# Ledger of designs, part 251: peptides against a protein of PDB entry 6MBK

Target 1, 240 residues: chain A of PDB entry 6MBK
Amino acid sequence: GFEMVNFKEEGFGLRATRDIKAEELFLWVPRKLLMTVESAKNSVLGPLYSQDRILQAMGNIALAFHLLCERASPNSFWQPYIQTLPSEYDTPLYFEEDEVRYLQSTQAIHDVFSQYKNTARQYAYFYKVIQTHPHANKLPLKDSFTYEDYRWAVSSVMTRQNQIPTEDGSRVTLALIPLWDMCNHTNGLITTGYNLEDDRCECVALQDFRAGEQIYIFYGTRSNAEFVIHSGFFFDNNSH

## One batch from the design tools (peptide; made by RFdiffusion4, then SolubleMPNN)

Design b2_p30_6_s1 (from b2_p30_6, 12 letters changed)
Fold by OpenDDE base, seed 3:
Structure b2_p30_6_s1 (fold): chain B 240 residues (1-240), chain A 30 residues (1-30)
Amino acid sequence: as target 1 above (240 residues)
Amino acid sequence: MFPHMESLVPVLHPDPVDQELLDELLEEEE
């Protein structure tokens, strides 16, 4: 019902190949296709993850490293997805000097500086870990781990991470959702949820889309600071 | 690209809890 298209102004997006009706389930992504903290644990990163307290405590950082490892792996299942990711982001980590100067007059400057400081400290820590930790020897990024790599991965995760239930539904974990996150954003209602029975992310159409139209979804008010709880995963089944 | 996400300056604010934890963990390893 849709195809990936590179739109001139918006970059990659999804285009309807047929008419899609509002509320129609047009897109679903099984858990096995997601990049999750669990998939990170099960990857080449797993041994390091099991011994690094920060990776264990910070699911977003685990995802960032997972993303970097998979990017550095030519045979990664997620290569097609990773190649669709932006090379740069409108995150504070990418702010130019003039943008930072402009923000100096605002309260946001403290957050920007904090983010820079924290990211730099994280990078320094993990650079040392990658160089010295025995389990890092198998990481495909061992010989090429730059601040730019880390900044990109962190920003990718920050902008694209989602909370999804664990397989047993008992807890929340973090995931990147390929294909789904290719939809460009519009204002509206969250129409994405997680179906635990089928173990998949599900997205219903926000509106009618005609064949050939770009499909937009509403990702919610992602406070970049908050785990983008795509609150859509909590479709209260109760309203029927 | 998520174009119209208003420049949510993705302040990677780790959850304040996450940030504090991260700071603690980083300090322990420094």
Scores: peptide ipSAE 0.155, ipTM 0.667, DockQ to the pose 0.128
Fold by OpenDDE base, seed 2:
Structure b2_p30_6_s1 (fold): chain B 240 residues (1-240), chain A 30 residues (1-30)
Amino acid sequence: as target 1 above (240 residues)
Amino acid sequence: MFPHMESLVPVLHPDPVDQELLDELLEEEE
């Protein structure tokens, strides 16, 4: 077992409530609990999604809007998850002018400006859509869609989106994985995969954890956690 | 390493293909 804890310096994380052994399946999250492009399509956003080419083409943007709609919905199933998300991020979209100036001498500046420009353009587009599109009238964010909201949602998705298989395993889709994404990172091997037979994300322990210890996992590159389907749990070969 | 910047969340560039598509779609709506 584990519990959510606010750790000093690291923020929210998971703490073991019992001894957990290396390679033990300690955490799983069924598909029905995930925020996915499919759940976005099946939400209040669905009618707009079905008529907007950008939402259809850009799964990350669909997730961002899904996140905003659910945040604005008091009865959302995902409220407990959303409340655990940071209010701000260390992403380029939150850089202060001085930070941007410092980056001007680096190769990263082009990427930062690109992200700013793209996000601003997306916001301007969707602001117009939300104000004018008939299917936007039912969205809980219609009267409160700000750039700050959009920046937050985009940053939330950017930092937490994962690729998982579709239900039939034929394609990949994007998902936010509640509870699992609360684990803080350590160096190691990816110990998270998707079990298609049970239709769930599965996480096995990277190492032994004692009761009371923080549970760490390795997400890989924070940008796109690719879930290895069925065969791809990288187990630390050193336990033999 | 920027002294006050915590671990640079790698700027996830959208796949260049996705960015090109987004630019095209945005230009069509402008």
Scores: peptide ipSAE 0.154, ipTM 0.627, DockQ to the pose 0.093; fails the geometry check
Fold by OpenDDE base, seed 4:
Structure b2_p30_6_s1 (fold): chain B 240 residues (1-240), chain A 30 residues (1-30)
Amino acid sequence: as target 1 above (240 residues)
Amino acid sequence: MFPHMESLVPVLHPDPVDQELLDELLEEEE
């Protein structure tokens, strides 16, 4: 129903290979394909995760490290996904000096500086952890963990993390959703949910798309860089 | 107005809760 395409101005996106109708379930991503805090725990990062309080407490950081570990792993299942990720982001961590100077006239400067400070402190902490912790010895990033790497991973997670239910539906966890997050943004309604019965993310078409058209979705307003799937993660209640 | 500000810059404010937690955790390790 769709294909990955590199659009000239928009970068990677999804293009319809057939006509897709509004509200048609055109895309689903099973949990097993997601990069989650759980998959991080079950990865080479797991032993370190089990002993590091920050990784345990901050799922976004766990995802960032998971992303870095998988990126550094040539045989990672997620390599095809990771290769589609931007190399740079339009996040405060990538602001140029002139942009920061411009923001000095705004209240946003506090947030920018806070983000810089926090990210730098996190990096310094984890650099030490990676160098000294026994369970870090097998991490593929051990000998190549730069601030730029960390900035990239944090920004990747920041821009792409989603809240999804745990497998048992008892809690919320964080996930990167491959393929789905390749859809470029448009204005509209959130048309993505999580189907717990089938244990998958589901996306229905926002509008009719013709064969050859780019498929756009609405990510909604991301509060705190997290996407909340509409209707409490249950697609069945999306009659609103 | 920088036209790019309309992009939801995910204000990674870690949830103020996350920021406080991070600060606490980092302070404990320093």
Scores: peptide ipSAE 0.224, ipTM 0.698, DockQ to the pose 0.109; fails the geometry check
Fold by OpenDDE base, seed 5:
Parts: sequence; structure tokens; C-alpha cells
Structure b2_p30_6_s1 (fold): chain B 240 residues (1-240), chain A 30 residues (1-30)
Amino acid sequence: as target 1 above (240 residues)
Amino acid sequence: MFPHMESLVPVLHPDPVDQELLDELLEEEE
């Protein structure tokens, strides 16, 4: 009931191809289509993952490397998704000198500098790992791993990572949710959850959409959208 | 006013726990 469209002002988004009613399940994404820490482990990154403590401890970094490896792989299943990702982000890692100067007047400057420092340190560490670690030799990024690449991947994950349940529902893991994350944001209620029985992300319509209208969803905080397993769809309990 | 800069730009950063862990791991490898 929807199609991917490049909107002039908003970039890529989803457009309804038919009338969609409020609360209608219009979009679902099975686990097998998600980029997850588990899919990273099962990819060409797996051998390195199994031997690198940072990749093991930091699911977001594992996703960033997974994203880079898949981007560098012409036959990657996720190529269509990766091609829809922005080439640059409106995040602190992309702030220009003038923007940083402006932030010097704000309390956020310390956090911005911290993020820059941390990202640079991570890059330096992984650059060395990629150059020296035996299991890095098979990575498609072996000969092309720039700070720009890393900055992009980290920013992509930072802006799009979601918490979803593990397959057994016992824990949470991190995931990028293709197709779903193409919906542009609007104010409203979170209408996305994870259905463990069907092992898929599910999104119900926030409102009625007519055929030809852009479909918007509310992400909440775009960073780390928590799909709280226990609550199902957060219906606004405003009925009390 | 820079276009797209709100007066308070939200800083996107890892969870504080994740940051502490990362710092520890990076320090161990340096």
C-alpha cells in the first residue's frame, strides 16, 4: 500500500498507493530484512567481531561496521536500503567550523567535542585493527577505510538505530529497520512495535492517509527508538 | 540563525553507559 518516493524538500519518504486508515497495519518488516548486531555477526564481519572486544561490547559500532561492509559489497542484500541513506547528516559530527563556533555559546559544546574526540579515537583504533588484524583481510573495506566512511556509518547508526527484542525475546538488540525508517517524522504517537510471534516490526498508521499522500510516523526520539516489547503498541492510554 | 540550527541542537551521543565502556576499552587498547 505504499511506495518509495524522493520528495523534493524532505528527500526519500513513503507515499500511500491506496487509502490507509488510522491504526491500520500498513507496514511490517521481518527480522530477516533488518540490519542487526546478529546479522553483523553472521556476515563477513563475523570473524573480526568474534575477536574484537569493542565490536562485541558496542552494538552500535558493530552496526556501523556492518553498514560499511555491506555498502562496500555490490551483492549485498541491503544495497537498495543503503543507497537510500543520506550521504551527510545534520549531526554534530558534520558541523562546520561556523556551526561549532555558534555552539560555543551553548552547553552542548562539551558534548559535541566529546563526540568528535570519541569518534576520532574509535576511527584511529579501528584503522589499526583493519590494517593489522588477520580477520580484517577479507573485509571489503580493507583498502578503503577513511574517517569520512566511519563518520558516515556512525552517524547513520546513531540516527537510525532501534532497540528490538532478540529472537527469543529475552534481551534487546540493536537494529536498523529498512523501509520503515524511510518514513518522515511528524508529531504524534509511536505506532510501531515488534511482533515476536511473527518476528517482525509492525507499524500502524498514525492517521488516515489517502492514496498519493506521504506517510508520516512519529519516531519519538530518532536516536534509539525503543520498541518496548512488553507494551505492544503504545496506545495512548489517554482513555483514563 | 543558521538554517536548520535550533537554539538548542540536540547532541546525539551514545548512552552514557556505552560511552564509559567505550572509553575503558579504548584506554585498554592505547
Scores: peptide ipSAE 0.149, ipTM 0.620, DockQ to the pose 0.102

Design b2_p30_6_s2 (from b2_p30_6, 10 letters changed)
Fold by OpenDDE base, seed 5:
Structure b2_p30_6_s2 (fold): chain B 240 residues (1-240), chain A 30 residues (1-30)
Amino acid sequence: as target 1 above (240 residues)
Amino acid sequence: MFPFMETTVPVLHPDPVDQELLDKLLEELE
């Protein structure tokens, strides 16, 4: 019922190929298509994950490395998705000197510098890990792990990570949701949830869309940690 | 190859809980 389209002003998005009614389930993404902490653990990153405390403790960083490993893997299942991701982001890590100067007049400058510092420290740590850890030898990024790579991956995850339930519904985990996150944002209500019975993310239409119209969703405020409680992403009711 | 999407809303800082954990881990492991 939709197709990927590069819109002139908004970049990539989804366009309806038929009329879609409000509240209609038009988009679903099975767990197997998601990039999750679990898929990271089950990937080439798994052995290193099992040995590194930061990767184990910080799901977002695990996703960042998962993203980098898959990007560097020509045969990755997620190549089509990864290729849709921006090459750079409108996030503090990509702020130019003038933007930083402007922020000096705001209280946000401390947070920006903190983010710079933290990201740099993470990179330095993992650079050493990748260079020295035995389980890093088989990673496709072994000989090519730059700060730019890390900045990109961290920013990608920061802007796109979502909380979803684990398979048994007992906990939450982090996920990138391909296809769904291609929908551009509009004001409205959260219309995306997770159906545990069918083990998939489900998105119902925010409004009526006619064939040929861009499909917009409200995916809430993107943050470095888009938690279920704050994001509005729901998994409580499989009936949605 | 698909075109790149536009930038998203800037995120100025990580979640405080994540930041605290990260700082702790980095201090312990660096």
Scores: peptide ipSAE 0.131, ipTM 0.632, DockQ to the pose 0.129; fails the geometry check
Fold by OpenDDE base, seed 2:
Structure b2_p30_6_s2 (fold): chain B 240 residues (1-240), chain A 30 residues (1-30)
Amino acid sequence: as target 1 above (240 residues)
Amino acid sequence: MFPFMETTVPVLHPDPVDQELLDKLLEELE
């Protein structure tokens, strides 16, 4: 067992409510609870998705819009999850001028500017789409779609998106994994995978945790704003 | 969640393939 806690310095995380042993399956999240490209397609965004090439081609953008639509929906199933998300991020899209200036002396500056440019172009494009496309009329963000909204959604997805298998396991798709993504990071090995038989994301404990201790997991490297959970598959190499 | 390691510069960018596709699509649709 675990509970959501606001930890000093680290923000929200998960705390063990009982002793958890290393390699114990302590957390699982069924597919139906995930925010995925598929759930986006099946949402109010679906009609627009079906007619917009960028949404179809860029799953991360589809997730961003899905997140915005659900945030704007008081009765959204994902409201409890969305409420746990940060209001701002330490990503390049939130950098102040001084931070950007500091990075000018580094090779990272090109990537920062590229991200700014891309996000701005995307917003401009979708602003027009939201204003003019017939299937955008029923979106809850129709009359309130700001750059700040888009920046937040894109940053949320960028920092939290994961690759998981499709239901049939034939390919990968993108997902936000509620509850699981509340675990803060520590050094170690990836202990999360996807169990296709039970159709759920599974996380086993990296180490022993005592009741009352914060639960940490290893996210690995998030190069290119992507996270792959063992190529989308969980292989049980340990006893649970 | 900590999206970045404290020991690294917090810079994320899309996959080059995705970037190319995005640029192409935006150019075609603008």
Scores: peptide ipSAE 0.071, ipTM 0.619, DockQ to the pose 0.122
Fold by OpenDDE base, seed 3:
Structure b2_p30_6_s2 (fold): chain B 240 residues (1-240), chain A 30 residues (1-30)
Amino acid sequence: as target 1 above (240 residues)
Amino acid sequence: MFPFMETTVPVLHPDPVDQELLDKLLEELE
């Protein structure tokens, strides 16, 4: 019912190939297609993950490294997804000098500097880990791990990470949701949730879309750091 | 792209919990 299209101004998005009605389940993404902390643990990153406290404690960083490892893997299942990701982001880590100078007069400058500092420290730490840790030897990024790589991965995760339930529904984990996150944003109501029974993310149409129209979704209001699943993200089996 | 809370300038703020944890872990591991 949809196709991936590169729109001139908005970049990649989804276009309806048929008429889609409001509230129609038009998009679902099974867990197996998601990039999650669990998939990171089950990847080539797993051995290092099991021995690095930061990776274990910081799911977003685990996802960032997962993303980097998969990007560096030509045969990665997620290559098609990764190739759709922006090469740069409108995050503080990508601010130009003029933007930073402008922010010097604002309170935001402290946040910018903090993010720079944190990212730099993380990079320095993990650079050392990658160079010295035995389990890092098998990582495809072993010989090519730059700050630019890291800031890209961190920014990718920062802007695209979502909270989803674990398989048993007992906890929340972090995930990148391919295909779904290709939808561009519009104002409206959150129409995305996770169906635990079918173990998939589900998205229903916010409005009617005609064949040939771009499909927009509302990602909701979230913090700058994370997309917090609002209560509506969990499709209560009972409400529909 | 995912929308974030509007600020005067697009600034991504770290999660305070994550930031605190990160700082602690980095300090312990440095």
Scores: peptide ipSAE 0.098, ipTM 0.658, DockQ to the pose 0.130; fails the geometry check
Fold by OpenDDE base, seed 1:
Structure b2_p30_6_s2 (fold): chain B 240 residues (1-240), chain A 30 residues (1-30)
Amino acid sequence: as target 1 above (240 residues)
Amino acid sequence: MFPFMETTVPVLHPDPVDQELLDKLLEELE
């Protein structure tokens, strides 16, 4: 009932191919299609993950490296998804000098500098790890790990990471949700949740959409300016 | 894409817990 479209002003989004009614389950994404910390563990990154304390402790960084590894893998299942991701972001890590100078007069400057510092430190650490760690030799990014790569991956995760339940529902983990995260934002109510019984993300329509209209969803309080786990999910163990 | 006004400058607010943990880990591992 929808298709991916590159809109002139908003970039990639979803467009309805038929009339969709409010509260209709129009979009679902099975766990197998998600990029998760678990899929990172099960990927070529797994051996390094198992031996690096930061990757183990910081799921968002694990996702960033997972994203980089998959991007560097021509046969990656997620190539179609990765190709839809922005090449740059409107986040502080991409601010130009004039933008940073403008922020010097605001209370935000401390956070901006903190982001720069932290990201740079992370990169420096992992650059060394990738160059020296035995399990990094198999990574497709071994010879192509730049700060720009890391900045992009981190920014992608910061803007798109979501908290979802583990497969057994006992814990939470982090995930990038392909297709779903292509929906652009509008004001309204959260209409996305995770169905543990069917093991999938589910999104119901916020409102009626006519054929040919762009489909919008409400991401909650999350924004491009937030480096937090998205809380725009409700969990439901019941199948429809 | 998440909406923000053209006049709004986005600022990332990292999780303090994550930041502290990261700082600790980096101190130990660098």
Scores: peptide ipSAE 0.039, ipTM 0.584, DockQ to the pose 0.123

Design b2_p30_6_s3 (from b2_p30_6, 9 letters changed)
Fold by OpenDDE base, seed 2:
Structure b2_p30_6_s3 (fold): chain B 240 residues (1-240), chain A 30 residues (1-30)
Amino acid sequence: as target 1 above (240 residues)
Amino acid sequence: MFPHMESLVPVLHPDPVDEELLNKLLEELE
């Protein structure tokens, strides 16, 4: 087993409660527990989704709004998950002027500015949509949709979204994977896959973990700049 | 890749957002 723990330097992560062997299937999450584009379509957001081209075209934005709607819903099934999410992120959307200035000498600067500008533009668009669109009237965020809300949701999705197969395996969709996404990162190989037969995400251990050790997984190879932009952190041992 | 993964569809962090598409859509819809 495993448990959620707040680690001193890394924040929340998963800790092994028993010895876990390399390649052992130690964690699985059924589709029904995932926040997906499909669950967004089937939620209170569904009617608006069906009428908005951006929500339809941009699954990550659909997930962001899904996350906001569920956060604003006290009885949401995903409240326990949402409560585990950070209130703020280390993504460019949260960078202060000094942090941006520091990055001016890096390759990431253009993308940082672009992401900030684009996100603000998206917010402005959706603010108008939420205020004027008939299908937005029933959304719990109708009278409470701030840039801070949108920034948080977009950052949550940006850092935690995953590609998973659709139920029939014919294409890919986007998902937030509760509990699993609490694992912090290490260098290695992808150890998470989707089992279509059992309709669940499955994670096997990258290495042996002793009881009491933090469980790490590998989320993929990216540059540090990409991690900063898309995951909100640097990784010293990241492969390029 | 571990043997167990051979029977699974890899779960991956997606590629960056298609900003060009998004900007195009915004321009059309704003």
Scores: peptide ipSAE 0.468, ipTM 0.874, DockQ to the pose 0.866
Fold by OpenDDE base, seed 1:
Structure b2_p30_6_s3 (fold): chain B 240 residues (1-240), chain A 30 residues (1-30)
Amino acid sequence: as target 1 above (240 residues)
Amino acid sequence: MFPHMESLVPVLHPDPVDEELLNKLLEELE
């Protein structure tokens, strides 16, 4: 009962094709469709992952590289998903000078500068790794690994990553959830959970949605500053 | 919380990255 639509002000989102009632399970995504740290390990990135301490320690960075590798792979299962991702984000890594100046009056400015500096440092490190590490030779990004690529991947993961249980439920891991992450954000309650028995993400409707209405979900309790830094969203009335 | 969610593991946006840890790793590996 939903479709992907490009909304004028909000970009891509999901629209109800029928009336959806509050608490109705309207969307589910099996693990096999997710981009996870595990799928990264099992991909062409696996050999490098097994030898790089940062990739092993930082699941978000592993996902970023996984995303880049899959984007560069024409036959990737996730090509349809990747093609729906924004080419640019409203995250600090994409802020122009005027936007940064505006934020100088806020408490977020330190974090913005830190994020930018740290991301550049990470890129420099991995650029060297990709150029010199034996297991990087077969990566599709070997000859096409720019800061813009890394910035995009990091921003994609930063805005869209989710904690989900491992298959056995013993630990948490990180995942990008195709289709589901197309929902734009609103204030409310968490309505997405993972069903270990069926091995899928399940999303129930936060409220009633009529046919033709955009479907919104709540991605978590955050301050406006955290939303700006990590999601690119800003809500004037964000009381969470 | 909705009743259906009680039987599920909540899907949450993770806490911010431990930048300090990452910086330490970079210092060791650069």
Scores: peptide ipSAE 0.465, ipTM 0.872, DockQ to the pose 0.822
Fold by OpenDDE base, seed 3:
Structure b2_p30_6_s3 (fold): chain B 240 residues (1-240), chain A 30 residues (1-30)
Amino acid sequence: as target 1 above (240 residues)
Amino acid sequence: MFPHMESLVPVLHPDPVDEELLNKLLEELE
């Protein structure tokens, strides 16, 4: 019912190959296809995860390292997904001098500087960990871990992470959802949920989409400032 | 909410990262 397309300015997205009706379940992604904190723990990152308090406490950081490890693994199951991810993002970590100057007159500048400083500090910490920790020796990124790598991974997770239930439904965990996250954003209602019985993420159509139209989904209500900081998106009709 | 969603656990972006927690952990571990 849909296909991957590289749209102008928007990058990769999903296009309907047939008419899709509002509320129609048109897309689902089984848990086994998701990149989760659990899959990170079960990967080559597992031993280090078990020994590093930050990875254990911060699921988003665990996902970032999981993403980096899988990217560095030529035989990774997620290579096709990873190759669809942007090489750069519109997040503050990628802001140019002119963008920073423009924001100097706004309160957002403090958040931008904070995010950059914090990310750099995180990188410095993990660089040391990767260089010195015994369980880091088997990581595919052992000899190739740059700030640019970390910035990219953090930005990827920041823009694409989602809360989903654990397998038993007792807790919430974090996940990247391949294929689904290729949908570009629009205003509307949340139309994605997790089906615990079938153990899959399910997305219903926000509206009618005709064959040939791009499929958009709504990722949540946020101000423009929050979108810029956390997602890199800007909506003219959003509150500031 | 659409009827189908009522039986599902909503998939949402998480709350903003707890930067304070992260900074505390960094201070302890650096």
Scores: peptide ipSAE 0.453, ipTM 0.869, DockQ to the pose 0.819
Fold by OpenDDE base, seed 5:
Structure b2_p30_6_s3 (fold): chain B 240 residues (1-240), chain A 30 residues (1-30)
Amino acid sequence: as target 1 above (240 residues)
Amino acid sequence: MFPHMESLVPVLHPDPVDEELLNKLLEELE
């Protein structure tokens, strides 16, 4: 009972199409619909993944490349999801001079600069990999891998990645959760978990939502500095 | 925590990127 809506101030979000009660399981996303490290390995990126130590070690980077490959693939299953993603983010990688100046008064400034520098370094590395590695020839981004692409993908993953169990529940992996991640954030309790028996993410309503109301979820406790770095926004009541 | 959540594995935003690991890997591979 929800629909995707573009809200004026908050951008895209989910709106209830019926009354939803608190604790009601209103949203679930099967594993097969998730973009995961495993789906990355099983995609056109797989051969390169198997030979690149960074992709193997850094699941978030694997997801970033997975996202880029799928974005560049017109027939990708995830095209509808990818098209809902922001084209730009409020993360440090997109900060302009004025925003950086504002952050100079915060403890996050060093991390912001570090993130920027590191991202640029990562791009330079992967640019070379994509240009020279034999398995990169199969990637749809082979001739269209810009820093802007990488920045976008990294930022998308940084803001939207989630920890979920592997299919057998033995380990934790990373996933982007389509549709679910369209919910905007509010203060509250974690209401999303993974059901291993049914192999799906399950989200229960944080509170009662009436038909026509925006559905909010709580993505977790973070300090404002952490949100700036990892989510690109502030939440006044976050102090962790 | 809601009762339903007790039977689920919480879905959480992961910890920050291991920048040290990444930098180490880059240094080794560049």
Scores: peptide ipSAE 0.440, ipTM 0.865, DockQ to the pose 0.839

